# Peptides against a protein of PDB entry 6B4E: the designs that were tried, part 22

Target 1, 295 residues: chain A of PDB entry 6B4E
Amino acid sequence: TNFDKISKMFWHYKDKIAQIKQDIVLPIKKADVNVRNLLSRHKRKINPKFGQLTNSNQQLFKIQNELTQLINDTKGDSLAYHWILNFIAKAVVHQAETEVRVKPESALPLGKLTLYLLVQFPELQELFMARLVKKCPFVIGFTCEIDTEKGRQNMGWKRNNENKWEDNTSYDERMGGILSLFAIITRLQLPQEFITTTSHPFPIALSWHILARICNTPLNLITNTHFVILGSWWDAAAVQFLQAYGNQASKLLILIGEELTSRMAEKKYVGAARLRILLEAWQNNNMESFPEMSP

## One batch from the design tools (peptide; made by RFdiffusion4, then SolubleMPNN)

Design b2_p25_2_s1 (from b2_p25_2, 8 letters changed)
Fold by OpenDDE base, seed 2:
Structure b2_p25_2_s1 (fold): chain B 295 residues (1-295), chain A 25 residues (1-25)
Amino acid sequence: as target 1 above (295 residues)
Amino acid sequence: SEEKEREEELKKFEEELEELLKKYS
């Protein structure tokens, strides 16, 4: 694990967020009134779509088509196009922080929708990844100290209007929700219409990197959150991960489920205890995955 | 092919696993 490379990647996306603000968000405020009105209308139409997802593929396809049309309507203006994609990136991550947080299985339809959009609109990829890394650095296996204000901010901790940090449970759950979505995306196959023409933008190898980088993280930086997001990842992608990488996957799952939890046993992390339960379920041939979507 | 790409990935991952296993040995 090259931690310097990971750090550089982390800061790359932090810079990207700043760039997005400078080059997309701020300029649109000075754009023609017709463009601003168009984007306002589209925003209002797009935002409810994510909440309309169900476990139905039919409903998914409907929403995909509706969003595709709405996004295509903006392509005549490059700034408007990038603005709407950035809005979508933010909305998807927000949905993970709220709905997926409380209903992890909702990551599946959301992930399918997101993957479709990422392939259909490649410019969304960098915007989405930047937002993910900003909100949940665990998606690239980045970890830093949280004993400083800047460290906490870098790891995605939020402060309220009274300048108080969010509670640990809230942070853990938000990170778990976001990581669940990302994990799902990495283990999904491309839609049939793209599988022969396009490479997967966020392939299953990115799940490997998450696990391996966490496993190689200095133990003094490992927190309950690490185990929570590993558990979230496990529920979302462990079955497909094992299918993809076989014995190597098995070894890595044992490292995080058995060895890492054992090394941190003195901390008595609740997330670690849950991960142990997941490991035991797998060892007993009772590994579960999210249910497949209906037609 | 996807299979060939995965095989190449696994070779890299095997090296990484060896290092990780040593850490936790």
Scores: peptide ipSAE 0.491, ipTM 0.916, DockQ to the pose 0.674
Fold by OpenDDE base, seed 3:
Structure b2_p25_2_s1 (fold): chain B 295 residues (1-295), chain A 25 residues (1-25)
Amino acid sequence: as target 1 above (295 residues)
Amino acid sequence: SEEKEREEELKKFEEELEELLKKYS
């Protein structure tokens, strides 16, 4: 594992966030009133769509079509187009932080919608990844110390209005929600209409990198959160991961489920205990995936 | 093909696994 490369990638996306603010968000505030009004209307129509997702593919397709139309309406103005995509990127991640954290299986319809949009609108990919890395660096296997304020900020910790850090449980759940979404995206097949024309923007190999990089992380940097997000990943993608990489996948799952948890046993992390339960379930041929969506 | 891509990835992953296994041996 080349940690310098991972760090470079992390800061690349941090820079991208700053660039988005300068080149997309701020300029729109000075744009023509008609453009601003258009975007305001579209924002109001788009925002509730993510909460309207259910376990129904029919509902998913409806929302996909509605969002596609709304986004296409902005293509006549490049700045407006990128602004609406950035808004969508933020909204999707927010949905993961709020809904997926409490209902992990909701990651499936959200992931399907997101993957569709990522392929339909390729410019969304960098915007979305930048937002993911900012909010949850675990998606690229990045870890730093959290003994400093800057370290905590880099790892996505939030402060409230009283300048108090969020609770550990809240942080863990948010990270788990975001990681669940990303894991789902990596293990989903492209929609049928795109399979022959484009490659998967965030393929299952990215799940490999998450697990492998965490396994290779210095043990003094491993926290309960690492195990929580590994558990979230497991629920979301372990079955498909095994299908994709077979014996190699098995070896890596054993490394995280058995070896990494064993090395950290003295910490008695709740997340680690859960991961061991998941490992045991797998060993007993009881590995589960999220239920498939209905028509 | 997707299959070919998986095979190529696995070559790289095998090397990485070997290193990880050494770490935890």
Scores: peptide ipSAE 0.494, ipTM 0.918, DockQ to the pose 0.619
Fold by OpenDDE base, seed 4:
Structure b2_p25_2_s1 (fold): chain B 295 residues (1-295), chain A 25 residues (1-25)
Amino acid sequence: as target 1 above (295 residues)
Amino acid sequence: SEEKEREEELKKFEEELEELLKKYS
């Protein structure tokens, strides 16, 4: 594992966030009133769509079409187009932090919608990844110390209005929600209309990188959160990961489920205990995946 | 092809996996 490369990638996306603010968000505030009104209307129409997702593919397709139309309406103005995509990127991640956090299986319809949009609107990819890395650096396997304020900020910890850090449970759950979404995206097949013409923007190999990079992370930097997000990943993608990489996948799952948890046993992390349970379920031929969506 | 890409990935991952296994040996 090249940690220098990972660090460079992390900071690349941090810089991208700053760029988005300067080049997209701030300029729109000074844009023509007609453009601002258009975006305000579209924002109000787009935002509720993510909460309208169900376990129905029919409903998914409906929402995909509605969002596609709304986004296409902005293409006449490049700045407006990028603004609406950035809004969507933020909204999707927010949905992961709130809904997927408490209902992990909701990652599946959200992931399908997101993957569709990422392929349909390629400019969304960098905007989305930048937001993901900012909120949850685990998506690229980045880890740093959290014993400093800057370290916590880099790892996506939030502070309230009183400058108090969020509690560990809240952080763990948010990270788990975001990671669940990303894991789902990596293991989904492209929609049929794109499968022959487009490469997967965030393929299953990115799941490999997450797991491998965590395994290679210095043990003194491993926290309960690492095990929580590994558990979230496991629920979201372990079955498909095994299908994709076979014996190599099995070995890596054993490394995270057995070896990494064993090395950290003295910490008595609750997330590690859960991961051990998932490993045992797999060993007993009882690995579960999220239910497939209905037609 | 997707198959060829997967094979290339697996070859790379095998090397990475060997390094990981050494860490936990």
Scores: peptide ipSAE 0.491, ipTM 0.916, DockQ to the pose 0.682
Fold by OpenDDE base, seed 1:
Structure b2_p25_2_s1 (fold): chain B 295 residues (1-295), chain A 25 residues (1-25)
Amino acid sequence: as target 1 above (295 residues)
Amino acid sequence: SEEKEREEELKKFEEELEELLKKYS
């Protein structure tokens, strides 16, 4: 594992966030009133769509079509188009932080919608990944110390209006929600209409990188959060991961479930205990996946 | 083509996995 490369990737996306603010968010405030009004209307129509997702593919397709039309309405103005995509990127991640956090299986319809949009609108890919990395660096296997304020900020910790850090449980759950969404996206197949024309923008190999990079992280930097997000990943993608990489996947799952947890046993992390339960379920041929969506 | 792609990925991952196994041996 080349940690220098991972760090460079992390900072690339941090820089991208700053660039988005300067080149997209701030300029639109000075744009023509008609453009601002258009985007305001579209924002109001788009925002509730993510909460309208269910376990129904029919509902998913309806929302896909509605969002596609709304996004296409902005293509006549490049700035407006990028602004609406950035808004969508933020909204999807926010949905992961709130809804997926409390109902992990909701990552499946959200992931399907997101993957569809990422393929339909390629410019969304960099915007979405930048937002993911900013909020949850674990999606690229990045870890730094959290003994400093800057370190905590880099790892996606939030402070309230009183400058108080969020509690550990809240942080763990948010990271788990975001990671669940990303894990789902990596293990989903492209929609049938794209399978022969487009490569998967965030393929299952990215799940490999998450697990491998965490396994190779210095043990003194491993926290309960690492085990929480590994557990979230496991629920979301372990079955499909094993299908994709077979024996190699099995070895890596044993490394995170058995070896990494054993090395950290003295810490008595709750997340590690849960991961061991997931490992044992797998060893007993009882590995579960999220239920498939209805027609 | 998907199967071939996975095989190529696995070859790249084999070396990484070997290093990880050594770390936890």
Scores: peptide ipSAE 0.494, ipTM 0.917, DockQ to the pose 0.635

Design b2_p25_2_s2 (from b2_p25_2, 11 letters changed)
Fold by OpenDDE base, seed 2:
Structure b2_p25_2_s2 (fold): chain B 295 residues (1-295), chain A 25 residues (1-25)
Amino acid sequence: as target 1 above (295 residues)
Amino acid sequence: MEEKKKEEEEKKFLEELEKLLEKYS
């Protein structure tokens, strides 16, 4: 694990967020009134779609088609097109922070929708990843100290209007929700129409990086959140991860589930205890995955 | 070409895993 590379990647996406604001968000405020009106209408139509997802593939395809049409309507203006994609990126991450947080299995339809859009509209990839890293640096295996205000901000901690940090439980749950979505995306196969023509934008290898980088993280930086997001990842992708990498995957799962938890046992992290339970379930041939979507 | 990339990636993963196993031994 090259931590310098990870840090550079982290700051790259932080810079990207600043760039998005400068080059997309702010300029659109000065754009022609017709463009602004178009985007306002599209925003209102797009936003409810994410909440309309169910465990039905039929419903998924419907929403995919509707969003595709709405996005295509903006392609005549490059700024409008990038603005709507940035909006979608933000909306997807927000859905992970809210709905997936409380219903992890909802990550599957959301992940399928997101993956489709990422392939259909490649410009979404950088926008989405930047938003993910800003909100949940764990998606790239980045960790820093949280004993400073800047450190907490870098790790995605929020402050309320009274300048108070969110509670640990809220932070853990939000990170878990976002990580669940990302984990799902990494383990999904491309839709059949793309599998022969396009490479997966966020492949299962990115899950490997998350686990390995956490295992290589200095122990003094490991928190309960690390174990929470590992548990979220486990529920979302462990089965497919084992299928992808076989014995190597197995060894890495044992490292996070047994060795890392053991080294941190004195901390008595609740997230670590849950991860131990997941490990034991797997050892007893009871590893579970999210249910497949219906036709 | 894609298979070759995957093989190279898996080799790197194996090397990384070996180092991790040593760290936690």
Scores: peptide ipSAE 0.406, ipTM 0.871, DockQ to the pose 0.887
Fold by OpenDDE base, seed 5:
Structure b2_p25_2_s2 (fold): chain B 295 residues (1-295), chain A 25 residues (1-25)
Amino acid sequence: as target 1 above (295 residues)
Amino acid sequence: MEEKKKEEEEKKFLEELEKLLEKYS
């Protein structure tokens, strides 16, 4: 694991967030009134769509089509197009932070929708990844110390209106929700219409990177959150990960489930305990995945 | 070509895994 490379990636996306604000978000405020009105209307129509997802593929396809149409309406203006994609990126991550955190299985329909949009609108990929890394650096296996204000900010910790940090449980759950979404995206197959023409934008290899990079992280930087997000990843993608990489996947799962948890046993992390339970379930041939969506 | 890329990636993963296994041995 090259941590310099990971750090460079992290800061690349931090810079991207700043660039998005400067080049997309702020300029649109000075755009033509017709463009601003269009975006306002579209924002209002798009925002509720993510909450309308269910375990139904039929509903998913409906929402995909509706969003596609709404996004296409903005393509005549590059700034408007990028603005709406950035809005979508933020909305998807927000949905992961709020809905997926409490209902992990909701990551599946959200992930399917997101993957579709990422392929249909390639410009969404950088916008989405930048937002993911900002909110949950674990998606690229980035870790830093959280004993400082800057460290906490870099790791996606939030402060409330009173400038108080969120509690550990809230942070863990949010990170778990976001990571669940990302994990799902990495293990989903491309829709049939894209499989021959497009490569997967966030393939299962990115799941490998998450696990391996966490295993290589200095132990003094490993927190309960690391185990929580590993557990979230496990629920979301472990079955498909094993299918993808076979024996090598198995070895890596043992590393995170047994070896890493053992190395951190003195910390008595709740997340680590859960991960060990997941490992044991797998060892007993009881590994589970999210249920498939209905037709 | 995609298959070849996957194979190369898997080789890199194997090498990384071996290093990890050594670290945790």
Scores: peptide ipSAE 0.404, ipTM 0.871, DockQ to the pose 0.855
Fold by OpenDDE base, seed 4:
Structure b2_p25_2_s2 (fold): chain B 295 residues (1-295), chain A 25 residues (1-25)
Amino acid sequence: as target 1 above (295 residues)
Amino acid sequence: MEEKKKEEEEKKFLEELEKLLEKYS
């Protein structure tokens, strides 16, 4: 694991967030009133769509088509187009922080929708990844110390209006929700219409990187959150990960589930305990995946 | 080309895995 590379990637996306603000968000505030009105209307139509997802593929396809139309309506103005994509990127991540956080299986329809949009609108990819890395650096396997204010900020910790840090449970759950979404995206197949013409923008290899980079992280930087997000990843993608990499995947799962948890046993992390339960379930031939969506 | 890229990635993953196994041995 090249930590310098990971760090450079992390800061690249941090810079991208700043760029998005300067080049997309702020300019729209000064744009023509007609453009602002268009985007306001579209935002109001787009935002509820993510909450309308169910375990139905039929409903998914409906929402995909509706969002596609709404996004296409903005293509006449490049700035408006990028603004609406950035809005979508933020909305998807927000949905992961709120809904997937409490209902992990909701990551599947959300992930399918997101993957479709990422392929249909390639400009969404950088916007989405930048938002993901800002909110949950674990998606690229980045870890830093959290004993400083800057460290906590870098790792996506939030402060309330009184400048008080969020509690550990809230942070863990948010990170788990975001990571669940990303894990799902990495293990999904491209929609049939794109399989022969497009490469997967966030393939299963990115899941490998997450696991391997965490295993290579200095143990003094490993927290309960690492185990929480590994558990979230496991629920979301372990079955498909095993299918993709076979024996190599098995060895890596044993490393995170058995070896990493054992090395950190003295910390008595609740997330580690859960991960060990998941490992044991797998060893007993009881590894579960999220149920497939209905037709 | 895509298959070759995948094979190269898998080779790199194997090498990385071996190093990880050594670390945790």
Scores: peptide ipSAE 0.407, ipTM 0.872, DockQ to the pose 0.893
Fold by OpenDDE base, seed 1:
Structure b2_p25_2_s2 (fold): chain B 295 residues (1-295), chain A 25 residues (1-25)
Amino acid sequence: as target 1 above (295 residues)
Amino acid sequence: MEEKKKEEEEKKFLEELEKLLEKYS
């Protein structure tokens, strides 16, 4: 694992967030009133769509079509188009932090919708990845120390209005929610209409990178959160990961489930205990995946 | 072309996995 490369990737996306603010978010505030009104209306229509997702493919397709139309309405103005995509990127990640956090299986319809949008609107890819990395650096296997305020900020910790850090449980659950969404996206097949024309923007290989990079992380930087997000990843993608890489996948799952947890046993991390339970379930031929969506 | 890319990727993953296995041996 090249940690310098990972660090460069992390800071690339941090810089991208700053650029988005300067080049998209701030300029739109000074844009023509008609453009601002259009975006305000579209924002109001788009925002509730993510909460309307169910375990129904029919409902998914409906929402896909509605969002596609709303996004296409902005293409006449490049700034407006990028602004609405950035809004969507933020909204999707927010949905992961809130809904997926408490109901991990909701990552499946959200992931399908997101993947569809990422393929339909390629400009969304950088905007979405930048937001993911900012909120949850674990999606690219980045880890730094959290003994400093800057370190915590870099790892996606939030402060409340009283400048108090969020509690460990809240942080762990948010990271788990975001990672679940990303894991789902990496293991989903492209929609049928895109399979022959487009490559997957965030393929299953990115799941490999998450696991491998965590295994290579210095043990003194491994926290309970690492095991929590590994457990979230496991629930979301372990079955499909095994299908993709076979024996190699199996060995890597054993590394995270058995070896990494054993190395950190003295810490008595709750997340590590859960990961061991998932490993044992797999060893007993009881590995579960999220339920498939209804027609 | 996609199959060749996958094979090359799997080779890199195998090499990485071997290093990881050595680290945890």
Scores: peptide ipSAE 0.407, ipTM 0.873, DockQ to the pose 0.840

Design b2_p25_4_s1
Fold by OpenDDE base, seed 3:
Structure b2_p25_4_s1 (fold): chain B 295 residues (1-295), chain A 25 residues (1-25)
Amino acid sequence: as target 1 above (295 residues)
Amino acid sequence: DEELKKLLKELEKKLEELEEELEKR
């Protein structure tokens, strides 16, 4: 694993976030009042849609269509269009941080919606990935030390109003929620209407990257969070990952579930214990996936 | 653990191959 390459990719997306602020967010604040009013109305209509998702495909399709119309209404102004896509990227990640963290199975409808939007609006892809990497660098298998303020910030730690870092449980849950969403996206098939015309923007190979890069991470940088997000990934994508890569997938699952957990056994990480349970369930032919959505 | 080192090396190679494939697309 070329860690320099991963680091370069991480900083590329950090730079992209800065660019988005400079080229999209700040210019809109100075835009014509009519454009600002339009975007404000659209924001208010779009934001609740993510919370309206259920385990129903019918409801999903309804929301997809509604969002598509709302986004298309902005295409007449390139800046407005990119602003609304950036808003959507932020909203999706926020939904993962709040809803998916407490209800991991909600990643499935959210992931389906997100994948649809990523394909329907290709400009969303870079905006979304940049937001993901900023909030949860684990999505690209990036890890750095968290013994410094800069390191914690790079790894997506938040400070509260008292300038105190969030508690470990909150951080772990947020990272797990975001990673669950990303894992789901990587293992979903493209909607039928896009299969022949478009390549998957975030294919299952990106799940391979996450796992392999974590396995190659120096052990002194491995924390409970790594095991938590691996467990979240497992629940979200392990079944489909095994289907995609077969024996090679099996080797990698054993590596994270058995070898990595064993190497870190002295730390007694709760996340590692959970990952061991998932491994054992798999070994007993009880690997579970999220329930399929209803029609 | 020699077996683990071997497995990691194999996985690293596979990762590199996948990365190259993704870059070509």
Scores: peptide ipSAE 0.031, ipTM 0.686, DockQ to the pose 0.964; fails the geometry check
Fold by OpenDDE base, seed 5:
Structure b2_p25_4_s1 (fold): chain B 295 residues (1-295), chain A 25 residues (1-25)
Amino acid sequence: as target 1 above (295 residues)
Amino acid sequence: DEELKKLLKELEKKLEELEEELEKR
C-alpha cells in the first residue's frame, strides 16, 4: 500500500472542497437574482426526494426522473449547474449520515439513485467524492492519528456549537452510514441503459482498496471505527465482493475478520467483536446481503 | 488494474508470511 499516494489523494479532495467553496458556493451569492431564485426553488424541491426513497424500484425511477429534470433545468448556467450538483452531493452524504446510519438497508435505494446521477451527470463524480472524503476518509482508506484537533478534523469528526466533539458512538455510526452507501455504490451494476456506453465511476475495485489499505494501516492507528466501518462494508458488499474476486476475496475477508481482529484483541473493540461474528456467520454459510428492491 | 494487482500481490505475501508464522507455533 502506497500511503503517500493515499495522502496525496486525501489532500487533493480537501483542496477540492476549498475550491468548491471559492468557485461555486460563494460566487452564487453574487449571481443574478433570477439564478438565485431558480436555485432556491430547485433546492427546496430536490432536498426531500432523498428521504422519499423506499424499497420500490418504481419509486426510485420516479425520483430519478424528477431529479434529472430539475438538474437539467440548470444546465443553461454552468455555475448554477455545478451549484446544484454540489448541493446534491452534500444532500446524499447527509442522508447517509442520518438515515443509512440507523437503517443500513436504506443504502441500497440511495446508492442506486446516486449511481444513476453520477453516470447521468459526470460532473457530480468529483463533487461527490470530495464530499465523501471530507466526511469519511475511510472511503479511500485514509487514516491519520486522532490525538490532535487537526487529526480529528481530518478524519471527519464534528464539533457541536459548543465546540464539543461528537461522542465516539455517534462518530462510528455516522462513518458506518457513509461507508455503507459507498460500499453499495461500488458493488452495484450500472443501470442497463449505461452498461455499453459508460464505465462504472466507482467500481468494486475501490472496495478492495478500502479493505487492503485498512489491513496495511499501522496498528497504532487502528481504532474501533475501523472495525465498525468494515462491518458496515461487510453487510453492504461482502457477498458481491466474493462474487467479483472469488478466492482472493475470501483471503481478504479472513484477513480483516480473523487476523486484524486478533491483532487488536487486547483493545476489546466492540466493532471488532461484531466483525468476528460476521466472519463466523460466513464460515457457517450464513452470509447475508441486503434484500433486493421490489419492482 | 495495475494497482489492484500490486495490492493482491502484497496481500498474498502477507498471508503467506502469516501462515508460516502460524505453522511455527
Scores: peptide ipSAE 0.028, ipTM 0.632, DockQ to the pose 0.041; fails the geometry check
Fold by OpenDDE base, seed 2:
Structure b2_p25_4_s1 (fold): chain B 295 residues (1-295), chain A 25 residues (1-25)
Amino acid sequence: as target 1 above (295 residues)
Amino acid sequence: DEELKKLLKELEKKLEELEEELEKR
């Protein structure tokens, strides 16, 4: 694992967030009133769509079509188009932070919708990844110290209106929700209409990178959150990961479930205990996946 | 841990080989 490369990638996306603000968000505030009105209307129509997702493919396809139309309406103005995609990227991550954190299986319909949009609108890919890395650096296997204010900010910790850090449980759950969504996206197959024409934008190999980079992280930087997000990843993608990489996947699952947890046993992390239970369930041929969506 | 690092490096290499094989199909 090249940690310098990971750090460079992390800062690249931080720079991208700053660029998005400068080149997309701020310019729209000064744009023509007609453009601002269009985007305001579209924002109001798009935002509720994510909450309308169910465990139904029929409902998913309906929402996909509705969002596609709404996004296409903005293509006549490049700035408006990029603004609406950035809005969608933020909305999807927000849905992961709020809904997926409490109902992990909701990551499946959200992930399917997101993957469709990422392929249908390629310009969304960079906007979405930048937002993911900002909110949850674990998606690229980045870790830094959290004993400083800057370190906590880099790792996606939030402060409330009283300038107090969020509690550890809230942070862990929020990171777990975001990582569940990303894990689902990496293990999903492309829609049938895209399989032969487009490569997967965030393939299962990115899940490999998450696991491997965490295993290679200095032990003094490993926290309960690392084990929580590994557990979230496991529930979301472990079955499909094993199908993709076979024996090599098995070795990596044993490394995170047995070796990493054993090395950190003295810390008595709750997340590590949960991951150990998941490992044991797998060893007993009881590995579970999220239920498939209905037609 | 040097042993863990070595194992991870080996796994990464094997993954790269697998990805190359898949791209050739």
Scores: peptide ipSAE 0.029, ipTM 0.685, DockQ to the pose 0.290
Fold by OpenDDE base, seed 4:
Structure b2_p25_4_s1 (fold): chain B 295 residues (1-295), chain A 25 residues (1-25)
Amino acid sequence: as target 1 above (295 residues)
Amino acid sequence: DEELKKLLKELEKKLEELEEELEKR
C-alpha cells in the first residue's frame, strides 16, 4: 500500500540518523587533534553564514562561494567532509526552525542556498533529507498517531529538560518553518550552471506527494498541524505548483483548501481557517508568492 | 514518475466520489 511505502521511507531515514551518529559524529570525537581543530574552525565560520542571508542574490552568491570553499577544504578527509555536510544539514534545518518560523519569506534565500549546496555536494542530500524527516515527517507526507510518547517523538515533538512536551503553537510553528523551506526547495529551479547537467534532487513532484499523502491520511489522524503546514506550503509554493501541474494542481488545491477543511470543520482548527482564507484569496485571483530576491 | 501517476489517479477517484456525493445532496 501507499502508506506502507511512506512508513518504509520514514524508518529508512530514522535509521540513517542513527547511522550518521555512529559513522560520522562519534568517530570525529576520536579523530586526531588536527582534524578536530579544522572542523571546529570551519564550524565557527559556517554557522553564522545562514544568518547572513538577505533578499539579495548578490549576498546569496557570496555566501555560496564562501561555504563552497569551506566545504572543499575538508574533502581531503572523507570523514571530515561528511561531518561538515552533516553539520550544514543540521544548521539549515535549525535555521528553518528558528528564522523561517517567524519570517516565512526567509525560506527563499535559505532554500536557494540549500539547493545550491545539495547539487554542488550530492552527499548532502541524504544527510539533509534524514534530518528533515526526523524533525518534520510531513516533508514526506508521513503521519502517525500522537496519543503515545513514541508517536509524538516520531512526529518530531520535542521535550524540554523537565521532560515536558513543547506547546502546540511552538510545534506548529516549527513544522511550518521546516516545511516552508522544503516547499521552497521543491519549487526552485536549479542554478543556471546545473540545469543541463544535473537533475533536481528534490523536485516539485515531492510537493505533490506531500499534498496527496495528507489528503489520503485517515481523518482521525489529521490535526491542526496538518493545516498549518499546508498553509506554510501554500505561501511557499502554491503559485509554482499551479504553474507546474495546471488543472491537476488546481484540483488538489481545492481538495486541501475546501474539502479537507470542510471535513474537519467541527474541530475548528485555526490552521484550517487560515487555509480557507488562502483558498478564497486564490479564487479571487489574489494568490501571492514570496517576493523575488533582488539582484 | 509512476508513483505520481498513481497519486493522480487516486486523487481523481476521490474527486469523482466527492462530486457524486455533492450531486446526491
Scores: peptide ipSAE 0.029, ipTM 0.632, DockQ to the pose 0.041

